# Peptides against a protein of PDB entry 4Z5W: the designs that were tried, part 40

Target 1, 305 residues: chain A of PDB entry 4Z5W
Amino acid sequence: IPDVFLELNKLWYFSAQSNLFNGEMPRSLSNSRSISLLSLRNNTLSGQIYLNCSAMTNLTSLDLASNSFSGSIPSNLPNCLRLKTINFAKIKFIAQIPESFKNFQSLTSLSFSNSSIQNISSALEILQHCQNLKTLVLTLNFQKEELPSVPSLQFKNLKVLIIASCQLRGTVPQWLSNSPSLQLLDLSWNQLSGTIPPWLGSLNSLFYLDLSNNTFIGEIPHSLTSLQSLVSKENAVEEPSPDFPFFKKKNTNAGGLQYNQPSSFPPMIDLSYNSLNGSIWPEFGDLRQLHVLNLKNNNLSGNIP

## One batch from the design tools (peptide; made by RFdiffusion4, then SolubleMPNN)

Design b1_p11_8_s1 (from b1_p11_8, 5 letters changed)
Fold by OpenDDE base, seed 4:
Structure b1_p11_8_s1 (fold): chain B 305 residues (1-305), chain A 11 residues (1-11)
Amino acid sequence: as target 1 above (305 residues)
Amino acid sequence: SSFITTVEPEK
């Protein structure tokens, strides 16, 4: 990428995603006063990520995903006072989340999907201080760590939590009950155990629940038949979606579906590939907005209602 | 089953 961004004093949006760009980010780009949205996703860019937050006063969205960047997570990003969305997916950091992210008050959406992030306990302890954090994607990190269940963890404004395919141990964390605005939860492809907690049914905005491919036992909590977002057409609050797309990855690398917004996900309960027992509650018939009920590969018995 | 990520599928 040429070092010409100093001349581009009106450049507000720069998208160069899905190209063959290599080398480092040009210094003029890292100092751009005009750029609000920067996407360099899916290139072969290298070097350390450095942004001059004192210069980049308009930066609101940063997508550097799927690049060959190296080094640490840039600890100065909280100084980018307007930076709301960060996609650092598929950047091999091999790092913990910086403690400076406790001060990241502008942050609304963060993805580290497949970024070799370590220490989920520290990550969640830090990120709970991000009062405006609504979307958190941590898929393909924290391999075989324990998902912390510390009740003091509080993500008050969290709407989308995706921590899939981490082989995480533990249980469905009680601290999620402190997230009453949660709309989408994906904890699939972990080693989570215990029972599915009844308080999940109290998350009135929860329209997408994926607990598939875990080791959950016991009955399906009857409270899931009372998920208000699946009973009634509540107006999904049209909150600004993250500036990065989501993808459903099948175990086969071929043919992930793209979802530009969390609201584009079909209303779903996926409890498949667990060790759940008991019956399918007939009151699942009350979930008039439910598009997908996946209960495959469990120990369920009785009649299908 | 599938899981959600923000990583684009490789073509």
Scores: peptide ipSAE 0.569, ipTM 0.928, DockQ to the pose 0.879
Fold by OpenDDE base, seed 2:
Structure b1_p11_8_s1 (fold): chain B 305 residues (1-305), chain A 11 residues (1-11)
Amino acid sequence: as target 1 above (305 residues)
Amino acid sequence: SSFITTVEPEK
């Protein structure tokens, strides 16, 4: 990428995604006062990520995903006072989330999907201080760690939580009950155990639940038949979605279906590939908005209602 | 089953 961004003093949006750009980010780009949205996703950019947050006063969205960047997560990003959305997916940091991210009050959407992030306990302890955090994607990190269940963790404004394919141990964490605005939960492809907690049915905005490919036991909690968002057509106020798309993948190498917004996901309960027992509740028939009920590969018995 | 990510599929 040429080092010409000093001359581009009116440039508000720069998208150069899905090209063949190599080398480092140009220094003039890292100092741009005009850029609000920056997407360099899916290139071969390298070196250390550095942004001069004191210069980049208009930066609201940053997508650097699927690049060959190295080194640490930029600890100064919280100084970008307007920065709301960050996609750092598929950047191999091999790092913990910086302690400075506890001060990241502008942050609304964060993805580190497949970024070799370590220490999920520290990550969640830091990120709970981000009062405006609505979307958190941590898929393909924290390999074989334990998902912390500390009840003091609070993500009050969280709407989308995706921590899939981490081989995480532990149980469905009680601190998620402190997230009453949760709309989408994906904890699939882990080693989570215990029972599915009944309080999940109290998450009235939860329209997408994926607990598939875990080691859950016991009955399906009857409270899932009372998920309000699946009983009644809530006018989901289209909140400002992240400036990055989601991809639903069958495996790491599969072509994913693209979803530009969380609202584009079909209303779903996926409990497949567990060790759940008991009956299918007839009251799943009350979930008039449910598009997908996936209970396959469990130990369920009785009649299909 | 499937999982959600923000990693774009490679072309």
Scores: peptide ipSAE 0.584, ipTM 0.931, DockQ to the pose 0.940
Fold by OpenDDE base, seed 3:
Structure b1_p11_8_s1 (fold): chain B 305 residues (1-305), chain A 11 residues (1-11)
Amino acid sequence: as target 1 above (305 residues)
Amino acid sequence: SSFITTVEPEK
């Protein structure tokens, strides 16, 4: 990418995604006062990520995903006072979340999907201080770590939590009960154990639940039959979505379906590939908005209602 | 079964 952004003093949106750009990010771009949305996703850009947050006062969205960047996560990003959305998916950092992210009050949407992030306990302890954080994607990180269950963790405004395919140990964490606005939860493809907690059915906005491919035991909580968002067609106020799309993948190498908004996911309960026992509750028939109920590959018995 | 990511499929 040429170093010409100094002359582009009116450039508000720069999208150069899915090209063959290589080399470093231009210094004039890292100092742009005009740019609000920057997407360089799916290129071969390299070097260290550096942004001059004191110059980039209009920056609201940053998508650098699927590039060959190296080094640490930029600890100065919280100084970009308007920065809301960050997509750092498929950047191999081999790092922890910077402590400076405790101060990241502008942050609304964060993805580190497949970014070699380490220490989930520290990551969640830091990110809980982001009062405006609505979307958190941590898929394909934290290899064989334990999902912290510390009740003091609090994500009050969290709408979307995705921590899939991490081989995480532990249980469904009680601190998620402090997220009453949670709409989408994906904890699939982990090593989570214990019972599915009944308090999940109290998350009235939860329309998408994926706990598939874990080691859960016991009965399906009857409280899942009372998930209000699946009983009633609430006018889900189209809350501002992340500026980055989601992809539903069967495996790491498969082409995924693209979902531009969390609301574009079909309403779903997936509990497949666990060790759940007991019956299928007849009251699943009350979930009139449910599109997908997947209970396959469990130890369930009795009648199908 | 599937999982959600923000990693775009490679071209």
Scores: peptide ipSAE 0.579, ipTM 0.927, DockQ to the pose 0.930
Fold by OpenDDE base, seed 5:
Order: structure tokens, then sequence, then C-alpha cells
Structure b1_p11_8_s1 (fold): chain B 305 residues (1-305), chain A 11 residues (1-11)
């Protein structure tokens, strides 16, 4: 990428995704006063990620995903006072989240999907201080760690939580009951155990629940038949979606489905590939907005209602 | 089953 961004004093949006750019980010780009949205996703960029937050006063969105960047997570990003969205997916950091992220008050959406992030306890303890955090994606990290169950963890404004395919141990954490605005939860492809907690049915905005491919036991909580978002069409207030797309990865096919917004996911309950027993509740018929009910590969019995 | 990510699938 050429070092010409000092001359581009009116450049507000720069998208150069899905090209063959190599080398480092040019110094003039890291000092741009005009850029609000920066996407360099899916290139071969390398070196250390550096942004001059004192110069980049208009930066609101940063997508650097699927690049060959190395070194540390930039600890100065909280100094970018307007920075809301960060996608660092598929950047191999081999690091913990910086302690400075406790001060990241502008942050609304964060992804580290498949970024070799370590220490889930420290990550959640830091990120709970981000009062404006609505979307958190931590898929393909924390391999074989234990999911913290500490009741003091509080994500009051969290709407989207995705921590899939981490081989995490533990139970569904009680601190999620303190997130009343939660709309989408994916904890699939872990080693989570115990029973599915009844308080999940109290999350009135929850329209997408994936607990598939775990080791859950016991009955399906009857409270899941009363999820308000699946009983009635609430007018989902069109909140600003994250500036990065989501992908639903199937195990067998390279072709993931793209979802530009969390609201584009079909309303779903997936409890497949567990050790759940008992009957299917007839009251699942009350979930008139439900598009996908997946209960396959369990120990369920009785009549299909 | 499938899981959600923000990693673009390789073409």
Amino acid sequence: as target 1 above (305 residues)
Amino acid sequence: SSFITTVEPEK
C-alpha cells in the first residue's frame, strides 16, 4: 500500500479488503486524521499493528482480519476515543487481552475469532469494564480452558456472545443471567457439562441459542418454551449492527453462509449432540417465531408432539 | 451442527 494518505485529507472510508497487499501498513495511514472506517481484511499484510490514536481522531471502525500481522495486541487502542468496532479475526497473536482494554469506553463490537488468544478468565475480567460492549466474538481461542462461572462478571449491555469451538470445560455460567439484552448466544462445540439452566428462558430478547456439541445432561428446561422473542414479533429496534460480517461454518463444507447483521440469523434453538433426556415439551408449539428447532442426537423419549 | 465466526471462509 503506498504512503500517500497525508494528501488524502478528505478520505473518510478506505476499503481494500480481499486483495493481495503485502508489507506493513503505511505510516501516513496510521496517522490519518480523516479516516473513519478502515478495512484491510483478507490480505497478506505483516509487521506490528500500530495506530497513532492522537492523530486518528475520526477512526470509528477497524477491520484487519485475516492478515499476517505479528507481535502484541496494540495496548493504545483505548486512546482512539471514537473507535467502536474491531475485527482482529485470524491474526495469530498468541497473547492475552491487554489490561488497558478496561478503559475502552468507545468499544461496541470486538472479534478475536481464531486469533490464538489465551486466558479466558483474564479476557472476561477485562472486557466486563467496557460499558458499551454489545458484540463479543471469541470463537476458536482458549483451547481446553475452563469457562469462568464467577457471579461477579457483568456484561449489562451485551447483545451478541459467541464463544464457540474452544473445547471449554465447565457449566453455562450464571453471570450471563445479568445480561438481559442478550439476543444471540453461541456456546457450541465445547465440553460444557451439567444441566441447561432454567434462567435462560428469562432472557426475553434471546432469539438464537446454540448449545450444540456439548455434554449437557437432564431434561430440556420448560422455560425455553416461554422465550418472549420467539412467542411474539417484537419490533426489533434496528440497532447499528457491527461493521463486520458473521459466518456460519459447517464442519464439512468450505462454503460458510454470510450474515451481514445478527438479525439476519434465523430464530433458532439448537441443543443437538448432547445427552439430554425426557420428552419434547408440547409448549414448543407456542414459539410461533421459531424457524429452527434442532434436538437431534440426544437421549429424548416419548411422543413427538 | 455449525458454529459462528467472523473469519471469512477461504475460497
Scores: peptide ipSAE 0.570, ipTM 0.929, DockQ to the pose 0.896

Design b1_p11_8_s2 (from b1_p11_8, 4 letters changed)
Fold by OpenDDE base, seed 1:
Structure b1_p11_8_s2 (fold): chain B 305 residues (1-305), chain A 11 residues (1-11)
Amino acid sequence: as target 1 above (305 residues)
Amino acid sequence: SSYITTVPPEK
């Protein structure tokens, strides 16, 4: 990418996604005072990520996903006082989340999906201080770590939590009960064990639950039949979505479906590929907004209602 | 089953 962004003093949006750009980010781009939205996703950009947050006073969105960047996560990003959305998916950091991110009050949406992030305990302990954090995507990190169950963890404003395909051990963490605005939970493709907790049914905004491909045991909590967002046709107010799309990766198809917003996901309960027993509750029929109920590959018995 | 990511499919 040419180093011409000093001349582009009115540039508000720069999208160069899905090209063949290589080399480092231009220094003029890292110092742009005008840019609000920067997306360089799906290129071959390299070097260390550096942004001059004192210069980049208008930066609101940063998408650097699927690049060949190296080094540490930029610890100065919290100094970008307007930075709301960060997509660092598929950047091989091999790092922990910086301690400075506890001060990241502008942060609303963060993705580190497949970014070689380590220490989930530290990551969650840091990110709980981000009071405006609504979307957190940590898929394909923390390999074989334990999902912390520390009751003091608090994500009050969290709406989207995706920590899939991490081979995480542990149980469904009780601290999620402190996230009453949670709309989408994906903990699929882990090694989570124990029972599915009844308090999940108290998450009245939860329209998408994926606990598939874990080692859950016991009965399906009857409280899941009372998920308010799936019972009533509440007009889910289209909340400000992240400036980055989501992809549903199927094991068999290379083509993941793209979802531009979390609200574009079909209302779903996926408990498939566990060791759940007991019956299917007839009261799942009360979930009139439910599009997908996936209970396959369990130890369920009795009648199908 | 499937999981959610923000990694775009490779070209």
Scores: peptide ipSAE 0.560, ipTM 0.922, DockQ to the pose 0.925
Fold by OpenDDE base, seed 4:
Structure b1_p11_8_s2 (fold): chain B 305 residues (1-305), chain A 11 residues (1-11)
Amino acid sequence: as target 1 above (305 residues)
Amino acid sequence: SSYITTVPPEK
């Protein structure tokens, strides 16, 4: 990418995604006062990510995902006082979340999906201080770590939590009960164990639950039949979506499905590929907004209601 | 089933 961004004093949006750009990010770009949205996703950019947050006063969205960046996660990003959305997915950091992210008050949406992030306990302890954090995607990190269940963890404004395919051990963490605005939970493809906690049914905004491909045991909590977001339409809080899309692989399509916003996901309960027993509750029939109920490959018995 | 990411799944 050429180093010409000093001349582009009115450049508000720069999207150069899905090209063949290589080398480092231009210094003029890292110092741009005008850029609000920066997307360089799906290139071959390299070097260390450096942003001059004192210069980049308009930066609100940063998508650097699927690049060959190296080094540490930029610890100065919290100094980008307007930076709300960060997609650092598929950047091989091999790092922990910087402690400076405790001060990241502008942060609303963060993805480190497949970024070789380590120490989930430290990551969650740090990120809980991000009071405006609504979307957190940590898929394909923390391989075989234990998902912390410390009740002191508090994500008050969390709406989307995705920590899938980490082979995480532990149980469904009780600290999620402190996130009453949670709309989408994906903890699929882990090694989570124990029972599915009944308090999940008290998450009145939860319309998408994926606990599939775990080692959960016991019965399906009857409280899941009372998920208000799946009973009635009234609680669909249209909030601003993250400035990055979500992707879900389909078994049949090599490209997966793109979802531009969390609300584009079909209302779903996926408990498939567990060791759940007991019956399917007839009261799942009360979930009039439910599009997908996936209970495949469990130890369920009795009648299908 | 499939998990959610913020990048296209690898082929």
Scores: peptide ipSAE 0.552, ipTM 0.915, DockQ to the pose 0.692
Fold by OpenDDE base, seed 5:
Structure b1_p11_8_s2 (fold): chain B 305 residues (1-305), chain A 11 residues (1-11)
Amino acid sequence: as target 1 above (305 residues)
Amino acid sequence: SSYITTVPPEK
């Protein structure tokens, strides 16, 4: 990428995704006063990520995903006072979340999906201080760690939590009951155990629940048949979505499906590939907004309602 | 695998 961004004093949006750019990010780009949205996703960029936050006063969105960047996570990002969205997926950091992220008050959406992030306890203890954090994606990190159940953890404004395919141990954490605005939860492809807690049915905004491919036991909580978002069409106020898309691999499609908005996911309960027992509740028929109920590969018995 | 990410899944 050429070092010509000083002359581009009116440049508000720069998207150069899915090219063959190599080398480091240009110094003039890291000092741009005009850029609000920056996407360099799916290139071969390398070196250390550096942004001059004192110069980049208009930066609101940063997508550097699927690049060959190395070194530490840039600890000065909280000084970018308007920076809301960060996609650092598929960057091999081999690091912990910086302690400076406790001060990241502008942050609304963060992804480190498949970024070799370590220490889930430290990551959640830091990120709970981000008062505006609504979307958190940590898929394919923290391999074989324990999911912390510490009741003091508080994500009051969290709407989307995805911590899938980490081989995490432990139980469904009680601190999630302190997130009343939670709309989408994916804890699939872990080693989570115990029973599914009844308080999940009290999350009135929860329209997408994936607990598939774990080691859960006991009955399906009857409270899941009373999830308010799945009983009635509440006019969910269209809150501003993350500036990055989501991807879900379906077994039939080699490339997966792209979802530009969390609201584009079909309303779903997936409890498949566990050790759940008992009956299917007839009251699942009250969930008139439910598109997908997946209970396959369990120990369920009785009549199908 | 049928989990969510913010980049296309590897084949």
Scores: peptide ipSAE 0.535, ipTM 0.913, DockQ to the pose 0.637
Fold by OpenDDE base, seed 3:
Structure b1_p11_8_s2 (fold): chain B 305 residues (1-305), chain A 11 residues (1-11)
Amino acid sequence: as target 1 above (305 residues)
Amino acid sequence: SSYITTVPPEK
């Protein structure tokens, strides 16, 4: 990318995604006073990520995903006082989340999907201080770590939590009960064990639950049949979504599906590929908003209601 | 089955 952004003093939005840009990010871009939205996703950019937060006072959205950046996560990002959304997916950091992220009060949406992030305990202990954090995506990190169950962890405003395909050990953490606004939970493709906790059915905004491909045992909690968001059409006030889309691979389509908003996901309960036993509750019939109920590859018995 | 990411799945 040419180093010409000093002349572009009115540039508010720069999207150069899905090109063949290589080398480092231009220094003039890292010092842009005008830019609000920056997307360089899906290029071959390299070097360290450096942003001059004292200059970049208008920066609100940053998408650098799917690049060849190296080094540490930029510890100065909390100094970008308007920065709300960060997509650092598929950047191989091999790092922990910086302690400075405790001060990241502007942060609303963060993705490190497939970014070689380490130490999930430290990551969650840091990120719980981000009071405006609504969307957290940590898929494909923390390989074989233990998901912390520390009851003091608190994500009060969390709406979307995705920590899939980490081979995480442990149980469904009790601290998630402190997130009453949770709408979407994906903990699929882990090594989570124990029973599915009944308090999950008290998350009245939860319309998408993926616990598939784990080692859960026991019965399906009857309280899942009373998930209020799946019983009634609540007017889910479309709160401002992340500036980055979500992707879910379908088995049949090589390209996957893109979901621009969390609300674009079909209402779903996926408990497939566990060791759950007992019956399918007839009261799943009360979940009139449910589009997908996936209970396959368990030890369930009795009648299908 | 598949998990959610914020980048397109690899082909």
Scores: peptide ipSAE 0.552, ipTM 0.913, DockQ to the pose 0.698

Design b1_p11_8_s3 (from b1_p11_8, 5 letters changed)
Fold by OpenDDE base, seed 4:
Structure b1_p11_8_s3 (fold): chain B 305 residues (1-305), chain A 11 residues (1-11)
Amino acid sequence: as target 1 above (305 residues)
Amino acid sequence: SSFITTVPPEK
């Protein structure tokens, strides 16, 4: 990418995604006063990520995902006072979340999906201080770590939590009950155990629940049949989606479906590939907004309602 | 089953 962004003093949006750009991010780009949205996703860019947050006063969205960047997570990003959305997916950091992210009050959407992030406990302890954090994607990190269940963790404004395919141990964390605005939860492809907690059914905005491919036992909590977002349409708060798309990845290298917004996911309960027992509750028939109920590969018995 | 990510599919 040429170092010409100093001359582009009116450039508000720069999208160069899905090209063949290599080398470092130009210094003029890292100092752009005009750029609000920067997407360099799916290139071969390298070097350390550095942004001059004192210069980049208009930066609101940063998508650097699927690049060959190296080094540390930029600890100065909280100084980018307007930066809301960060996509650092598929950047091999091999790092913990910086402590400076406690101060990241502008942050609304963060993805580190497949970024070799380590220490989920520290990551969640840090990120809980991001009072405006609504979307958190940590898929394909923290391999074989334990998902912390510390009740002091508080994500008050969290709407989308995706921590899939981490081989995480532990249980469904009770601190999620402190997230009453949660709309989408994906904890699939972990090694989570115990029972599915009944308080999940109290998450009135939860329209998408994926707990598939875990080691959950016991009955399906009857409270899931009363998920208000799946009973009625009334609570579909169309909030601004993150500036990065989501993808459903199959374990096979088959192309994932793209979802531009969390609201574009079909209303779903996926509890498949667990060790759940008991019956399918007839009251799942009350979930008039439910598009997908996936209970396959469990120990369920009785009649199908 | 599938899981959600923000990693685009490889071309």
Scores: peptide ipSAE 0.548, ipTM 0.920, DockQ to the pose 0.887
Fold by OpenDDE base, seed 5:
Structure b1_p11_8_s3 (fold): chain B 305 residues (1-305), chain A 11 residues (1-11)
Amino acid sequence: as target 1 above (305 residues)
Amino acid sequence: SSFITTVPPEK
């Protein structure tokens, strides 16, 4: 990428995704006063990520995902006072989240999916201080760690939580009951155990629940048949979504489905590939907004309602 | 089953 961004004093949006750009990010780009949205996703860019936050006063969105960047996570990003969205997916950091992210008050959406992030306890302890954090994606990190269940963790404004395919141990964490605005939860492809907690049915905004491919036991909580977002068509206020797309990866097919918005996911309960027992509740018929109910590969018995 | 990520499929 050429070092010409100093002359481009009116450039508000720069998207150069899915090209063959190599080398480092140009110094003039890292000092741009005009750029609000920057996407360099799916290139071969290398070196360290550096942004001059004192110069980049208009930066609101940063997508650097699927590049060959190396080194540490930039600890100065909280100084970018308007920076809301960050996608650092598929960047091999081999690091913990910086302690400076406790001060990241502008942050609304963060992804580190498949970024070799370590220490889930430290990551959640830091990120709980981000009061405006609504979307958190940590899929394909923290391999074989324990998911912390510490009740002191508080994500009051969290709407989307995705921590899939980490081989995490532990139980469904009780601190999620402190997130009343939660709309989408994916904890699939872990080693989570115990029972599915009844308080999940009290999350009135929860329209997408994936607990598939774990080691859950016991009955399906009857409270899941009373999920208010799946009973009634509440007009979900169009809140500003993350500026980065989501992908539903099937284990067998290279082609993941793209979802530009969390609201584009079909309303779903997936409890498949566990050790759940008992009957299917007839009251699942009350969930008139539900598009997908997946209970396959369990120990369920009785009549299908 | 499937899981959600923000990693685009490889080209």
Scores: peptide ipSAE 0.548, ipTM 0.920, DockQ to the pose 0.907
Fold by OpenDDE base, seed 3:
Structure b1_p11_8_s3 (fold): chain B 305 residues (1-305), chain A 11 residues (1-11)
Amino acid sequence: as target 1 above (305 residues)
Amino acid sequence: SSFITTVPPEK
């Protein structure tokens, strides 16, 4: 990318996604006072990510996903006082979340999907201080770590939590009960164990639950049949979605569906590929908004209601 | 089964 952004002093939106751009990010771009939305996703950009947050006072959205950037996560990003959305997916950092992210009050949406992030305990302890954090995607990180169950963890405004395909150990963490606004939970493709906790059914905004491909045991909590968002058409006020799309990765090479917003996901309960026992509750019939109920590959018995 | 990511599928 040419170093011409000093001349582009009115440039508010720059999207150069899905090109063949290589080399480092231009220094003039890292110092742009005008840019609000920056997307360089799906290129071959390299080097260290550096942003001059004192210059980039209008930066609200940053998408650098699927690039060949190296080095540390930029610890100065919290100084970008308007920065709300960050997509760093498929950047191989091999790093922990910077301690400076405790001060990242502008942050609303963060993705590190497949970014070689380490230490999930430290990551969650840091990110809980981001009071405006609504969307957190940590899929394909923290390989074989333990998902912390520390009850003091608090994500009050969290709406979307995706920590899939991490081979995480532990149980469904009790601290999620402190997230009453949670709409979408994906903890699929882990090594989570124990029982599915009944308090999940108290998350009245939860319309999408994926606990598939874990090692859960015991019965399906009857409280899941009373998930209010799946009983009634609550017009979930579409709060501003993250500026980055989501993708449902199937194990088959069939192209994953793109979802531009969390609300575009079909209402779902997926408990498939566990060791759950007991019956299917007839009261799943009360979930009139449910599009997908997936209970396959468990130890369930009795009648199908 | 499938999981959610923000990485687009490779073409």
Scores: peptide ipSAE 0.555, ipTM 0.920, DockQ to the pose 0.863
Fold by OpenDDE base, seed 1:
Structure b1_p11_8_s3 (fold): chain B 305 residues (1-305), chain A 11 residues (1-11)
Amino acid sequence: as target 1 above (305 residues)
Amino acid sequence: SSFITTVPPEK
């Protein structure tokens, strides 16, 4: 990418996604006063990620996903006082989340999907201080770590939590009960164990629950039949979605569906590929907004209601 | 089953 962004003093949006750009990010770009939206996703950009947050006073969205960047996560990003959305998916950091992210009050949406992030305990302890954090994607990190169950963790404004395919151990963390605005939870493809907690049914905004491919035991909590967002046609307030799309990765390389917004996901309960027992509750029939109920590959018995 | 990511499928 040429180093000409000093001349582009009116450039508000720069999207260079899905090109063949290589080398480092231009210094004029990392010092741009005008840019609000920066997306360089799906290129071959390299070097250390550096942004001059004192210069980049208009930066609101940063998408650097699927690049060949190296080194640490930029600890100065919290100094970008308007930065809301960060997509660092598929950047191989081999790092922990910086302690400075405790101060990241502008942050609303964060993705580190497949970014070689380490220490989930530290990551969640840091990110709980981000009072405006609504979307957190940590899929394909923290390999074989334990999902912390510390009840003191508080994500009060969290709406989308995706921590899939991490081989995480532990149980469904009780601290999620402190996230009453949670709409989408994906903890699939882990090694989570224990029972599914009844308090999940108290998350009145939860329309998408994926606990599939874990080691959950016991009965399906009857409280899941009373998920308010699945009982009533609430006008899902189109909340400001992250500036990055979501993808449903199927095991078959058949084209992953792109979802531009969390609200574009069909209302779903997926508990498949566990060791759940007992009956299917007839009261799942009350979930009139439910599009997908997936209970396959469990130890369920009795009649199908 | 499938899981959610923000990484686009590789072409």
Scores: peptide ipSAE 0.551, ipTM 0.919, DockQ to the pose 0.873

